Peptides against a protein of PDB entry 5Z08. Designs and how they scored, part 39

Target 1, 168 residues: chain A of PDB entry 5Z08
Amino acid sequence: RQKDEWAKKTSSLMKQLDWFIGEHLGAMLAAEELGGPVVGELMEIDPDDLSAGFNAHGKLKKATSQPDLDRRQRRIDDIWGPQDEQGQAHKRKRGADEALAASAEMRDLIEQLMNKLVEAGGDNSATYVEIPRESAAARFLVRSKVAMFHPNDARRLRLVDFGRDLDD
Target 2, 222 residues: chain B of PDB entry 5Z08
Amino acid sequence: GLPRLIDAIEEASKIPAKRRQTPIKPTIEKLTTHLYTHGASPDSLLRLADLLTLRNHLDQASLAAITRNLYPSSTVSDEVVLRFIGALGHGQLKPTLALQALFLRWLVMVYHLLENPGVLGQVYGVLFDLLDTAAIRPQLCHLLALVTRRKHVRPFRIQAILTLSRQTGGDPNLTGLLRVFKNYYPEIIVGDATKGRASAFKHPDPQWRQHLDEIQQRRSEA

## One batch from the design tools (peptide; made by RFdiffusion4, then SolubleMPNN)

Design b1_p10_7_s1 (from b1_p10_7 with E8L E10S)
Fold by OpenDDE base, seed 3:
Structure b1_p10_7_s1 (fold): chain B 168 residues (1-168), chain C 222 residues (1-222), chain A 10 residues (1-10)
Amino acid sequence: as target 1 above (168 residues)
Amino acid sequence: as target 2 above (222 residues)
Amino acid sequence: ELEELRALAS
């Protein structure tokens, strides 16, 4: 009974989390990835705002349409450089794509973290997920005190084991 | 207990070594033994941080010994962190650079125990501005590698590291820090400065880590 | 949101 209730609660929570990631958090994470404000400093970011990019102060700038650069890795010059006026329509689609990508990254990261926690069977050393980069998603989880970096390797992230504190 | 040992050392720290009626070394040894065995509570950490960071009459060997055995039994408060950060840099009232290096090393090793890791992000500028101090640069770079977030990776700081890297002949620690910056902005042209070997920022002391883990585990069982 | 994440970790 308790396991079933836990499973139901977990499922419900995962659905809510998925919704939250898709509807809100993804855009905020994308904004952070694009040089915008840190998640939690802005309550609502429109995907259209993501398309415009952010200035050095995290304020919205009019984004220039340059095509091929890995969109999450905008040049420092693109983030901090003077923005030209023209490319608005391609910008909205770009913002939506960035939000979707951020959402997917967050979902994947959470899944990996949870899977490693389960697989570790109580071995804290085995709970670390290797992350390719310090993403906005990873940073968010750490700021939220949900995850922590390995003290020796910032490429390793694990969930904070809240359960150990409850058994005492 | 630990509080009594700290009391004795605090009192002794007010008196020059030559004027002490009793040698402090035995008390320091008792303290370090206790710290090694049990760690320091948050309250004790704060008191010890004051002893380590404020100018007093304790000898450098004693201060170093305390720092090397400064195992937190629990979390590390913002206040403790700020004591150590405030002790960094040049000045007559500041600890020696050797001791500052030990403090930074300690912060690296206990980073995962900080109550609020964000506190280091708030003082990022203070830490960053000390990179030109060669004596503490290795530990600073390591700490900054842990603390750096996107908001800290600014053009002027990128340029500052690049400039300093050139000036130092490509210090591996600076190269390592630049790689961390590059994780946030891959387009950072780490020029000729990155052609060198970068520090991997490995844990400074695996044995210390293991012992810390043992102390921390006892807390969870208590 | 943070509470939800904590609940997932617990």
Scores: peptide ipSAE 0.006, ipTM 0.280, DockQ to the pose 0.030
Fold by OpenDDE base, seed 5:
Structure b1_p10_7_s1 (fold): chain B 168 residues (1-168), chain C 222 residues (1-222), chain A 10 residues (1-10)
Amino acid sequence: as target 1 above (168 residues)
Amino acid sequence: as target 2 above (222 residues)
Amino acid sequence: ELEELRALAS
């Protein structure tokens, strides 16, 4: 019973995570990869807030005060801005493609991290995934304290085992 | 039309003011009025960029007046951008630092009209290396704040800004630029030098922006 | 969601 409940909860959470990655996080990660600001701590960034873009300091601007001159803002607007402006269709497509790519990368990374955690059978040394680069996805997971780099090798990433801290 | 006015000014620019048969000021006024009313086409922008950036016999007031009225009617080409970037720095053949500051300000104000904003990223190093020039630093930092991407934020540049900030007693423009850098790398330790006032890099001239928008809208309707 | 992920990892 507990295993089934755990499996159901896990499945539900994975679906929610997948949704979040696809709907929100992917675009933000893409923005970071494309030279936008670092994805902050998961503040409830309303899609509308993302559409409002970031100020020169990387903070969310109010929708009304968008300086037309901020390239970073335009890039975010290209990703999240209203669909109606025909002239940015190619940029929007690129933004969408980058968001999809970032989403895929994040999903893949999470999957690898989870698989390694399961395979390791409690051996923390075996839980590391080798990453080809320090991606926005990897950095996000580390900043979020969901993952950590190997202390001596920044190419190795593992999930933080929160379960062990509860049993101790 | 605008091309004829540019022709006249180009010819006059070859001749020292004292040797001109006719005063150039009325022609400059006609040019600036035309620019204010209609803006400059890409071709005209290039010609004007050459007039502004190449050494000639035009007076500084005329050059400044042209720059202040240099409204693009369309886009700004890479070539135009590179003319202005090439005019930056020290040298006998370079425009005055005051005029260079106006060029940088102009680039900030037309940044959204660049055909390829990436061109500025390609010359990022050139721009960054000029930060020690106090006369252009405010506008330069503003432009860099727009141009900076993750790839530009390197340890040596972080250190360079920190060092220069210390040397300048915490220039708010440098602090502002460093804050932009921190958007890409939050872990950047800025020390006490960044606890000071930072520039917000607001649009330099809202009225100029509004007028530019009006000129740009007329193009979309044609 | 990150908290949920943390909860899953716990």
Scores: peptide ipSAE 0.006, ipTM 0.283, DockQ to the pose 0.016
Fold by OpenDDE base, seed 2:
Structure b1_p10_7_s1 (fold): chain B 168 residues (1-168), chain C 222 residues (1-222), chain A 10 residues (1-10)
Amino acid sequence: as target 1 above (168 residues)
Amino acid sequence: as target 2 above (222 residues)
Amino acid sequence: ELEELRALAS
C-alpha cells in the first residue's frame, strides 16, 4: 500500500516535472544555450530585485504582479525575438525547435540520472551518468543543487542523494 | 541639515522600534531625500557607514533605503570602504547577506570616487574568500573584476575559481572573473569553464550613475 | 586575513 502511494506520488511529480520542462524550462534552457540569461540566476537575491522593491525615496514599489515567468519570457523574447515581422516567423520557429531540443535533452538527462540512481542500489560510485557535453540542462541541475559533478571528472554527473545527507 | 538627521537616526537606532517615542520612517525619508538632493560629505558618509554596518535596531527597509541613496558628494575614504568590507561574510553581528550585496553594489558604483583604490587591493584576499557565498557572489565578482591586478592572479586563486565554477555549474560571474584573470595571464587554461556565458560586469544602475554625476558636478562648481 | 582587516580597521 505505501509502495503504491509512493509510486502514484512519484508518477504525479514526474508528470508535473515533464509539464514544467515542456512549458517553461525548455525555452529558458534554449535561451541559455544561445547565449541568453542563465536559468536560476533570478533565484539568487538579485540586488536589483531588492532595489526594485523600493523607489528612490525608499517607498515600497508595488511588486508589479507580473509573474516572474512573464518577465523572463519577455526578456527572452526581447533578447531573441526577431525585430522584423517576416524574420519573426523564422526566428520563432528556430526558437521553438531549440526549446524542443532543450526540453528533450533535459528529459533524457533526468531519466538517465534517475535510472542510474536506481541501478546503483546505494553505491554512490555507480550513480554517475556520463554526459557528452556540459549542457545548459546539466548546469541547471547543478546550480539547482539537484545534481553534482564528479569532483575529478566534469563529464560525470549524478543526482544529489538527499536521503543520505539526512542519515549522515 | 544632514548632520542633525544623522544624529536623530543614531539615537533612534539604539532603541527597539516598539519602544521608540517617535516613528523613524519620516526621519529616514528626510535623510534619503537630502542624500538624493545633495549627497553625503565624507564625514556624513562615515557616520552612515557605521549605521549601515554595525548592529543596531534599524529595520532592513530603512538600511536598504539609505544604501540606495548613499551618493557621495565628494570622495570615499579608506575608512568608509573598510567599514563596508568588514561587514561582509557570515556572522550574527554582521548585516544580512541582502544588505551586504547592496554594499558591494555600492562599492562598484563609487569605485571611481575612492581616495585610494589600492585599499581594495590590500583586502583582496578577504573579498576572494567570500566567493563561495552565493548571495553576494554576483556583486563580489563585479568588484573583484575592477580590483584585480596582476599581483592578485595567483595559481591557487585560479584553481579556486575553476573548482568553484564546476561546483556552481558555471556561474557566469565566476566565468567573467576568470576572463579578467586570463587578461593578465593568457596562458591560463580555463577548459570548459569558459565555454559558458560570462558576465560583462556592466554598471549596475545607469540612472544612479547619472544622478551621482550631477551631484559631483555641483561640487566642482562650488 | 580577517585578522589583518581588523587590524587595519582598528
Scores: peptide ipSAE 0.010, ipTM 0.509, DockQ to the pose 0.120
Fold by OpenDDE base, seed 1:
Structure b1_p10_7_s1 (fold): chain B 168 residues (1-168), chain C 222 residues (1-222), chain A 10 residues (1-10)
Amino acid sequence: as target 1 above (168 residues)
Amino acid sequence: as target 2 above (222 residues)
Amino acid sequence: ELEELRALAS
């Protein structure tokens, strides 16, 4: 019963995570990979907000107030394509493609990390995933304190074992 | 045409002003007028970059006038960019700091036309090490604000900018650049030295931008 | 969301 409830909760959480990755996180990670701001702990960045630009703190400026954010976002837009309508369409398409790619990378990384954790059977040394590069996805997980790099090898990443004392 | 004007100026640049048979000013005026109207092709742009960056006998006013009218008609090559970057800093063979500031301003204004914007990232260290030069700092910070990526934001550079900010009493351009750094590393402790007004790094010359756009549009229609 | 990720890791 408890295992089934755990499985259901895990499944629900994974669905929510998948949604979050696809709808919000992917675009932010793509922005980071493209030289944009670091994906902050501010998880609530609407893709539409990404278009509005980030404040000096990496926070989404609400569309209203600070003229400086519009300039940085414009800069990113200016850097990535021609200002003509065709260029904007290509930029939007490219942005969408990059967001999808980032989403896929994050999903794959999480899946690998979870699989290794399950396979390790409690051996922390066996929980590391080899990462080809320090991606925005990897960095995000580390900043979020969800994952940790191996102390001696930045190519190895593992999930943080929140040793819940399963009080039996 | 433009090539002939450049030829004449190149020849004149080899001769001291006092020894020239004809004044160069009328030819410079023709050149700047042509540049304003038509812009410079990639080939012409390279030749002009050499005239601007290499030591010759042209007067500073003429060099500044050419720089102010240096509208690219198309893209800006890596070679052109590197000529201007190589001309930065202190040295007897280098252009004046005033002219260097104009070069940096130009690079900011044409950044979107670079064939490879990554070339500036490759020379990031060279640019960053010039931040102590007050005369070019405003334009340099603006350019760095455009060029900076995560890979450039290193602890030693963070410390360097903080130290320089303290030494300068909180130069708003340095504060602006530090804010760019903070976008990549939010955990950067902004001490009291960074408390203040930051430069917004606005486009240096909106009229110049508009005119550049007009020149660029004419090429797309041809 | 971070809490959710932590919950998944646990």
Scores: peptide ipSAE 0.006, ipTM 0.285, DockQ to the pose 0.016

Design b1_p10_7_s2 (from b1_p10_7, 3 letters changed)
Fold by OpenDDE base, seed 1:
Parts: structure tokens; sequence; C-alpha cells
Structure b1_p10_7_s2 (fold): chain B 168 residues (1-168), chain C 222 residues (1-222), chain A 10 residues (1-10)
């Protein structure tokens, strides 16, 4: 019973995370990779807001800062956007392709991090994923306090185990 | 074809204008017309980059005309990019600052066609150290605004821009670049020197962009 | 792999 509820909650959270990555985070990560603002530093996402963004019932709390992100993204688009309609269409298509690529990279990274956490069976040394580069996705996870770098190797990233910090 | 035109110009570039048997201007006009109509292949683009960046006997008007018509028909290789970057700065063997400004403008306009945009990030320091050169600063700031990533935004570079901004009375291009830096580090205190109007770094030539897109589309249909 | 994590959590 508790395992089934945990599995359902985990599945629901993963669906919500996948939606959030696809609808919002991918575009912001792509903007960072393309030289735009850093994701999460502009989002006054208190680590408590990312954690609190999912209530105990799996409801995404509306990130209140969406209007300011849209205004800054519009300003960046107004600053960097080609004025011509064809340039806007090409920019929209390229922006969509980059957002899809960033979404895929973020999904893959989260998946690798979770897989390593499960495989490690409690061995913290085995929970590290080797990252080929410091991506916007990796930086976002660290800034949100969801992941941390190895203290001696910035190419190794692991999930923060919040369950252990509650038992200590 | 284009290779034969480049051959003729390469040979003429080795000879002082007063010692040439034939005027080069008609051949330059044929080259620029061909480039405008068909663009330059990667191989032709490399040869033209050498003609533009290496010291030779071509006149500045001819070099500028070639640069203004330097439409890539395909991608731009790292080697081509590095030729133009190597041509920047002060020195007797380097192109004029006016021509360097045209090269930087060209790099901005073809940035989306680079085979590896990361190559510009690798030479970021070389570009950044040229910000004191007023003649190329507008185009240089625009290129840096495209190239800048978090790894490039360092305390010493922030301070360098702030110092140079004060010394220049708040150059709008430097203010624009500092705004890009602030996107990575919002806590950067942009002092009173940045209360001025920032450059928006708009596309330098919309007509050139449109014509480039037409050349690039013909490649996808072939 | 996310599908495999869903399978392992199931």
Amino acid sequence: as target 1 above (168 residues)
Amino acid sequence: as target 2 above (222 residues)
Amino acid sequence: ELEELRRLAA
C-alpha cells in the first residue's frame, strides 16, 4: 500500500516535472545556453518555492514570477529579435528547436541522476554522474539545491538526498 | 567560375597596382557579382579570408567590396573564423581598423552559420582585450554580446568594462555589454556610469540578412 | 530510461 502510493506520487511528480521542463524550463535553459539570463537566478525560486512548487498533493504552485520572466524575455527578444517577419519566424523555429534540445538534455540529466541514486543503494560515492560540460541544466539543478557537484571534481554531479538530512 | 576569379585576384594581389599589366577592378566586380548571386563555398570562403586578412597589394576599396559581398553559401568553418580574429588589433601587418570593423560586422551577421560557435568563446579573451580600440568597439561589443557565456563573466572583466565605461563617458555599446553580463550575475552593481542609453545590438543590415537567407535556401533545394 | 525509472518505481 505505502509503496503503491509512493509509486503513484513519484509517477505524478515525474509527469509534472516533464510538463514543466517541456512547457517552461526548456525555453529558459535554451535562453541561457544561447547567452540569455541565467535560469533560477532571475527566478526568485526560493529552493522552498521549487520544493513548495509541488504541494503534498502534487499541484504545481504557480510560479508567481512568470510575468517578469515574460517581460524580460520579451525585452531580450525586443533587443535581440530580428525586426523582420521572416527573421521572427526563423528565430521562433530556432528557439523552438533549442528549447526542445534543452528539454531533452534536462530530462536526460535528471534521469541519469535518479538512476545513479537508485543504483548506489546508499553509497554516496556511487551517486555521481559524470557530466561532459557544465550545462545550463546542470547549473540550474545546483542553484535550485536539487543537485551538488563533487567537492573535488566539478565534472561529477549528484542529487541532494533530502531523506538523509531529515534523519540526521 | 568563382575559383578562376579568385586565382586571378590572388595573382594580382602579389603585384603592386602600378606594375599590373591589367586593371584588377573589372575582376573584383565580377567576383563581387558572383558572390552576390551564388555566395561562397567553404573552400572559396577560406581563400577569400586569406585575401582579406593577409597583407597584399589589393586596395582598401576592393577589400571592403569583397567583405560586403562575402555571403556564405554553406557553413563558416573554424579556420575562416580564426583568420578574421587573427586579423584584429594593432600592427603593421594587420588590416586597417575600418576593414577590421567590417570583419566583426560580418562575423555578427553570419554567427548563425558557424560550424562551431564555441570557437569564438575560446578566443573570448582576445576579443575582450580589444575593447579599448574605439574604431572597432561598436561591432566588437555586438559580437561579444552574442558570444558571452557565464564562464566569460569574471570579476576582472566586469571591472574592466566599468573602468572603460567611465573613461569613455558611458559608451552605449559598453553599457549594452555590461547588461549582458548582468543577465548572468544580477548582483553586478552597475554604477551611475550605466544610467545612459544601452545599445540594443540590432542586426547591422536587414537587407544583407534577407539576401543571405535567399542564398542559403538555394543550397537546401540543390 | 525515464520509462524504466517508472517501471522500477512501479
Scores: peptide ipSAE 0.000, ipTM 0.286, DockQ to the pose 0.014; fails the geometry check
Fold by OpenDDE base, seed 3:
Structure b1_p10_7_s2 (fold): chain B 168 residues (1-168), chain C 222 residues (1-222), chain A 10 residues (1-10)
Amino acid sequence: as target 1 above (168 residues)
Amino acid sequence: as target 2 above (222 residues)
Amino acid sequence: ELEELRRLAA
């Protein structure tokens, strides 16, 4: 009974988390990836604003039309260079795509972290997920005190084990 | 207990070594042994941070010994962190640069125990502006590698590191920090002067980490 | 939100 209630609660929380990731967190993470405000600063970021990019102060820039280079890696010049006016419509789609990509990355990262925690069987050294980059998603989880980096390797991330305190 | 040892050291710290009635070394050894065995509570950490960071009559060897055994038994408060950050840099009232390097190393080793890791992000500018201080640069770069977030990676800071890297002949720690910056902005061109070996920012002391984990585990069982 | 994430990790 308690396991079933826990499973139901976990499923419900996962659905709520998935919704939150899709509706809010993805856009905020994408904004952070684009040089915008850090997730948790009280700015509702419209996906349309993501395409405009952010200045060095995290304020919205008017986005320039430059091509599909590795989407998350805006050039320094694009992030900090002068704002040219033109490509608004391509911008909205790009912002939505970035929010979706950020959402997918967060979901995947959470899944990997949870899977590693289960697989490790209590070995904290085995709970680390290797991340290819420090993403906004990874940073968010760390700031949230849900995950922690390996003290020696910023490419290794694990969930904070909150459960050990509950079984005693 | 630990509070009484701290009391004795605090009182001794007010008196020049030559005027002390009793040698402080045995009390320091008792303190460091206690810290090694049990760690320091948040309250004890704050008191010890004041002893370490404020100008007093304790000798550098004693201060270093305390710092090397400064195992938190619990979390590290913002106040404790800020004491150590406030002790950095040049000034007559500041600890020695050697001791400051130990503080930075300590902050690296206890980073995962901070009550609010964001506190270091708030003082990022203070830390960053100290990169020109060669004596603390290795540990400072390591700490900055942990603390750096996208909001900190600014054009002026990129340029500052690049300039300093050129001036230092490509300090591996600066190159390592530039790699961290590059994780946020892959387009950062690490100039030829920075093509050298980068620091990997490995844990400074694996044995210290293991012992810290043992102390932390005892708290979770209590 | 952060508390919910903590609960999910627990």
Scores: peptide ipSAE 0.005, ipTM 0.296, DockQ to the pose 0.031
Fold by OpenDDE base, seed 4:
Structure b1_p10_7_s2 (fold): chain B 168 residues (1-168), chain C 222 residues (1-222), chain A 10 residues (1-10)
Amino acid sequence: as target 1 above (168 residues)
Amino acid sequence: as target 2 above (222 residues)
Amino acid sequence: ELEELRRLAA
């Protein structure tokens, strides 16, 4: 009985998590990957302020026309550039595709982290997942204190074992 | 005047709210209104800093309201600064982390009015060691961004902030502070840990700044 | 703590 209730609760939570990832978190993670705001920090950055870029002192660079084709400026312009009608449809599609990709990455990462935790049988050294890159998904899990990087290897990520912290 | 209002609040702060004969809220409102209109003199700032930083029976809402209206009419002394710095961190006698964040925000907003801006540089280590405290980190990084000089950018601090940045999943405020460090030492490899937007450390409250400027201008005309 | 801070600031 208790195991079945636990299984049902776990299943319900996983469904809710999956929904949250798909409906909300994926888009925010995609925005972070594209150099947008970090998930959870509502930087009230006016989109217009973002287009001007920030100087080394965090002040809005006046759009001085210097054509330094910095790949970053193109990305900012791609994110915040004038919404021509044809550009809007492509931007929306690209944004949707990036959100889907970010959602898939988050789901996969969570699954891997959970699987490793189960497989490790309490050995913390065996709970690490190798990540190919520091993704927005990985960073989000670390910021939320759900995961942690290996102290000496940023390519290794594990879930925080919440069960042990209660006994200390 | 302001001194009499402070006297009344100081006396009330010694007594638990349930044992006060008169509600303190009306007096706090008078104080905050006065502060908003006229600002606080250096002497009044010191007294208010003690009320804000020392353990007393004032409620958090009142303390926050005073802090939000803590307009200096003149300069801010080293003693006032040190009261607020001494109130930072964890401990039973320390103000709440929420209030500490307001203090740090206040220090950012009044930085240009410090009698000796160097005082913050002298306590740089104390401030830097608090970066692990997530609740105050945004405002703390902003203050450190203002205070940091070449002498403060040491190898151990570079390593510490890089480590903390990784551990926090690339906190934008830490990235912003690393950018400040890099201005002094361009060779600092702000590696993949800085994949993210650095905080710009914009002024926290433009309206508060404008009002402060109005209060300061009235002093120059007197 | 405040005295130590004062000493550090002096």
Scores: peptide ipSAE 0.016, ipTM 0.473, DockQ to the pose 0.119
Fold by OpenDDE base, seed 5:
Structure b1_p10_7_s2 (fold): chain B 168 residues (1-168), chain C 222 residues (1-222), chain A 10 residues (1-10)
Amino acid sequence: as target 1 above (168 residues)
Amino acid sequence: as target 2 above (222 residues)
Amino acid sequence: ELEELRRLAA
């Protein structure tokens, strides 16, 4: 009974998390990846703001003409195609695609972290996931104190085991 | 005048709030109003720094209100600076981290009025070692961004920021500080730690700055 | 939300 209630609660919470990732967090993570505000500093980022890109200060770039040469900004500036309706549609689509990609990355990372935790059978050394890069998703989990990097290897990330703190 | 208000608050600060015969709040309000209008002389600043940094029976709201109105009418002495620096960190005798953050913010806002800006450079290590304290890190990084010179940019400090940046998931204030370090040593490999947003370290309160400038101008005309 | 995430991981 308690296990079933726990399983149901966990499933419900995972669905809520998945929803939150898809509806809100993905766009914010995408904004951070694009050099926007750090997740948690701004609670609401319009996907349209993602398409406009962010300056070096993480503020929404207004449509000013000066091509600042930074390559990631070029992907955003490639979103700054001509202000025609098609260009805006392409921008919105690209912003949506970046949000979807960020959502997928977060979901995948969480899944990997959870799987490793289960597989490790209580061995903390086996709970680490190798991450290819320090993503906005990884950074968010660390800032949130949900995950932690290996002390000696920033390519290794694990969930914080909150259960152990209850048994100690 | 201001000295008499400080005297009254100093005496009240020795007594627990429940044992005070008179409410201190009206006196605090008079003090903050006076500070807002006229600023504080160097001597008054020192006395106020002691009230703010030493353990006493003043409430946190009163201490915060004094700090928010701590406009120097003149310069800020090394002694005043060192009182605030000495109040930083963890300890039962130290002010709350919230109040420490206000002190650091104040130091940022009055940095241009320091009699000797080099004093902060002398205590650079003390400031730097507090970067792990999340509650004060934003203001601390801002202050360090102002204070940092080439002599402070050492390999161990670079590595410490990089390590802490990873541990904090790329705190933008640390990234901002690392950018300042990179200005002195462009060859610093910041790796993935700089892929995040860096703080711009903008002035914390433009209105406070404007009001400070008005107080300072009145002194130059007198 | 973060507290809920912590509760989920617990």
Scores: peptide ipSAE 0.005, ipTM 0.506, DockQ to the pose 0.014

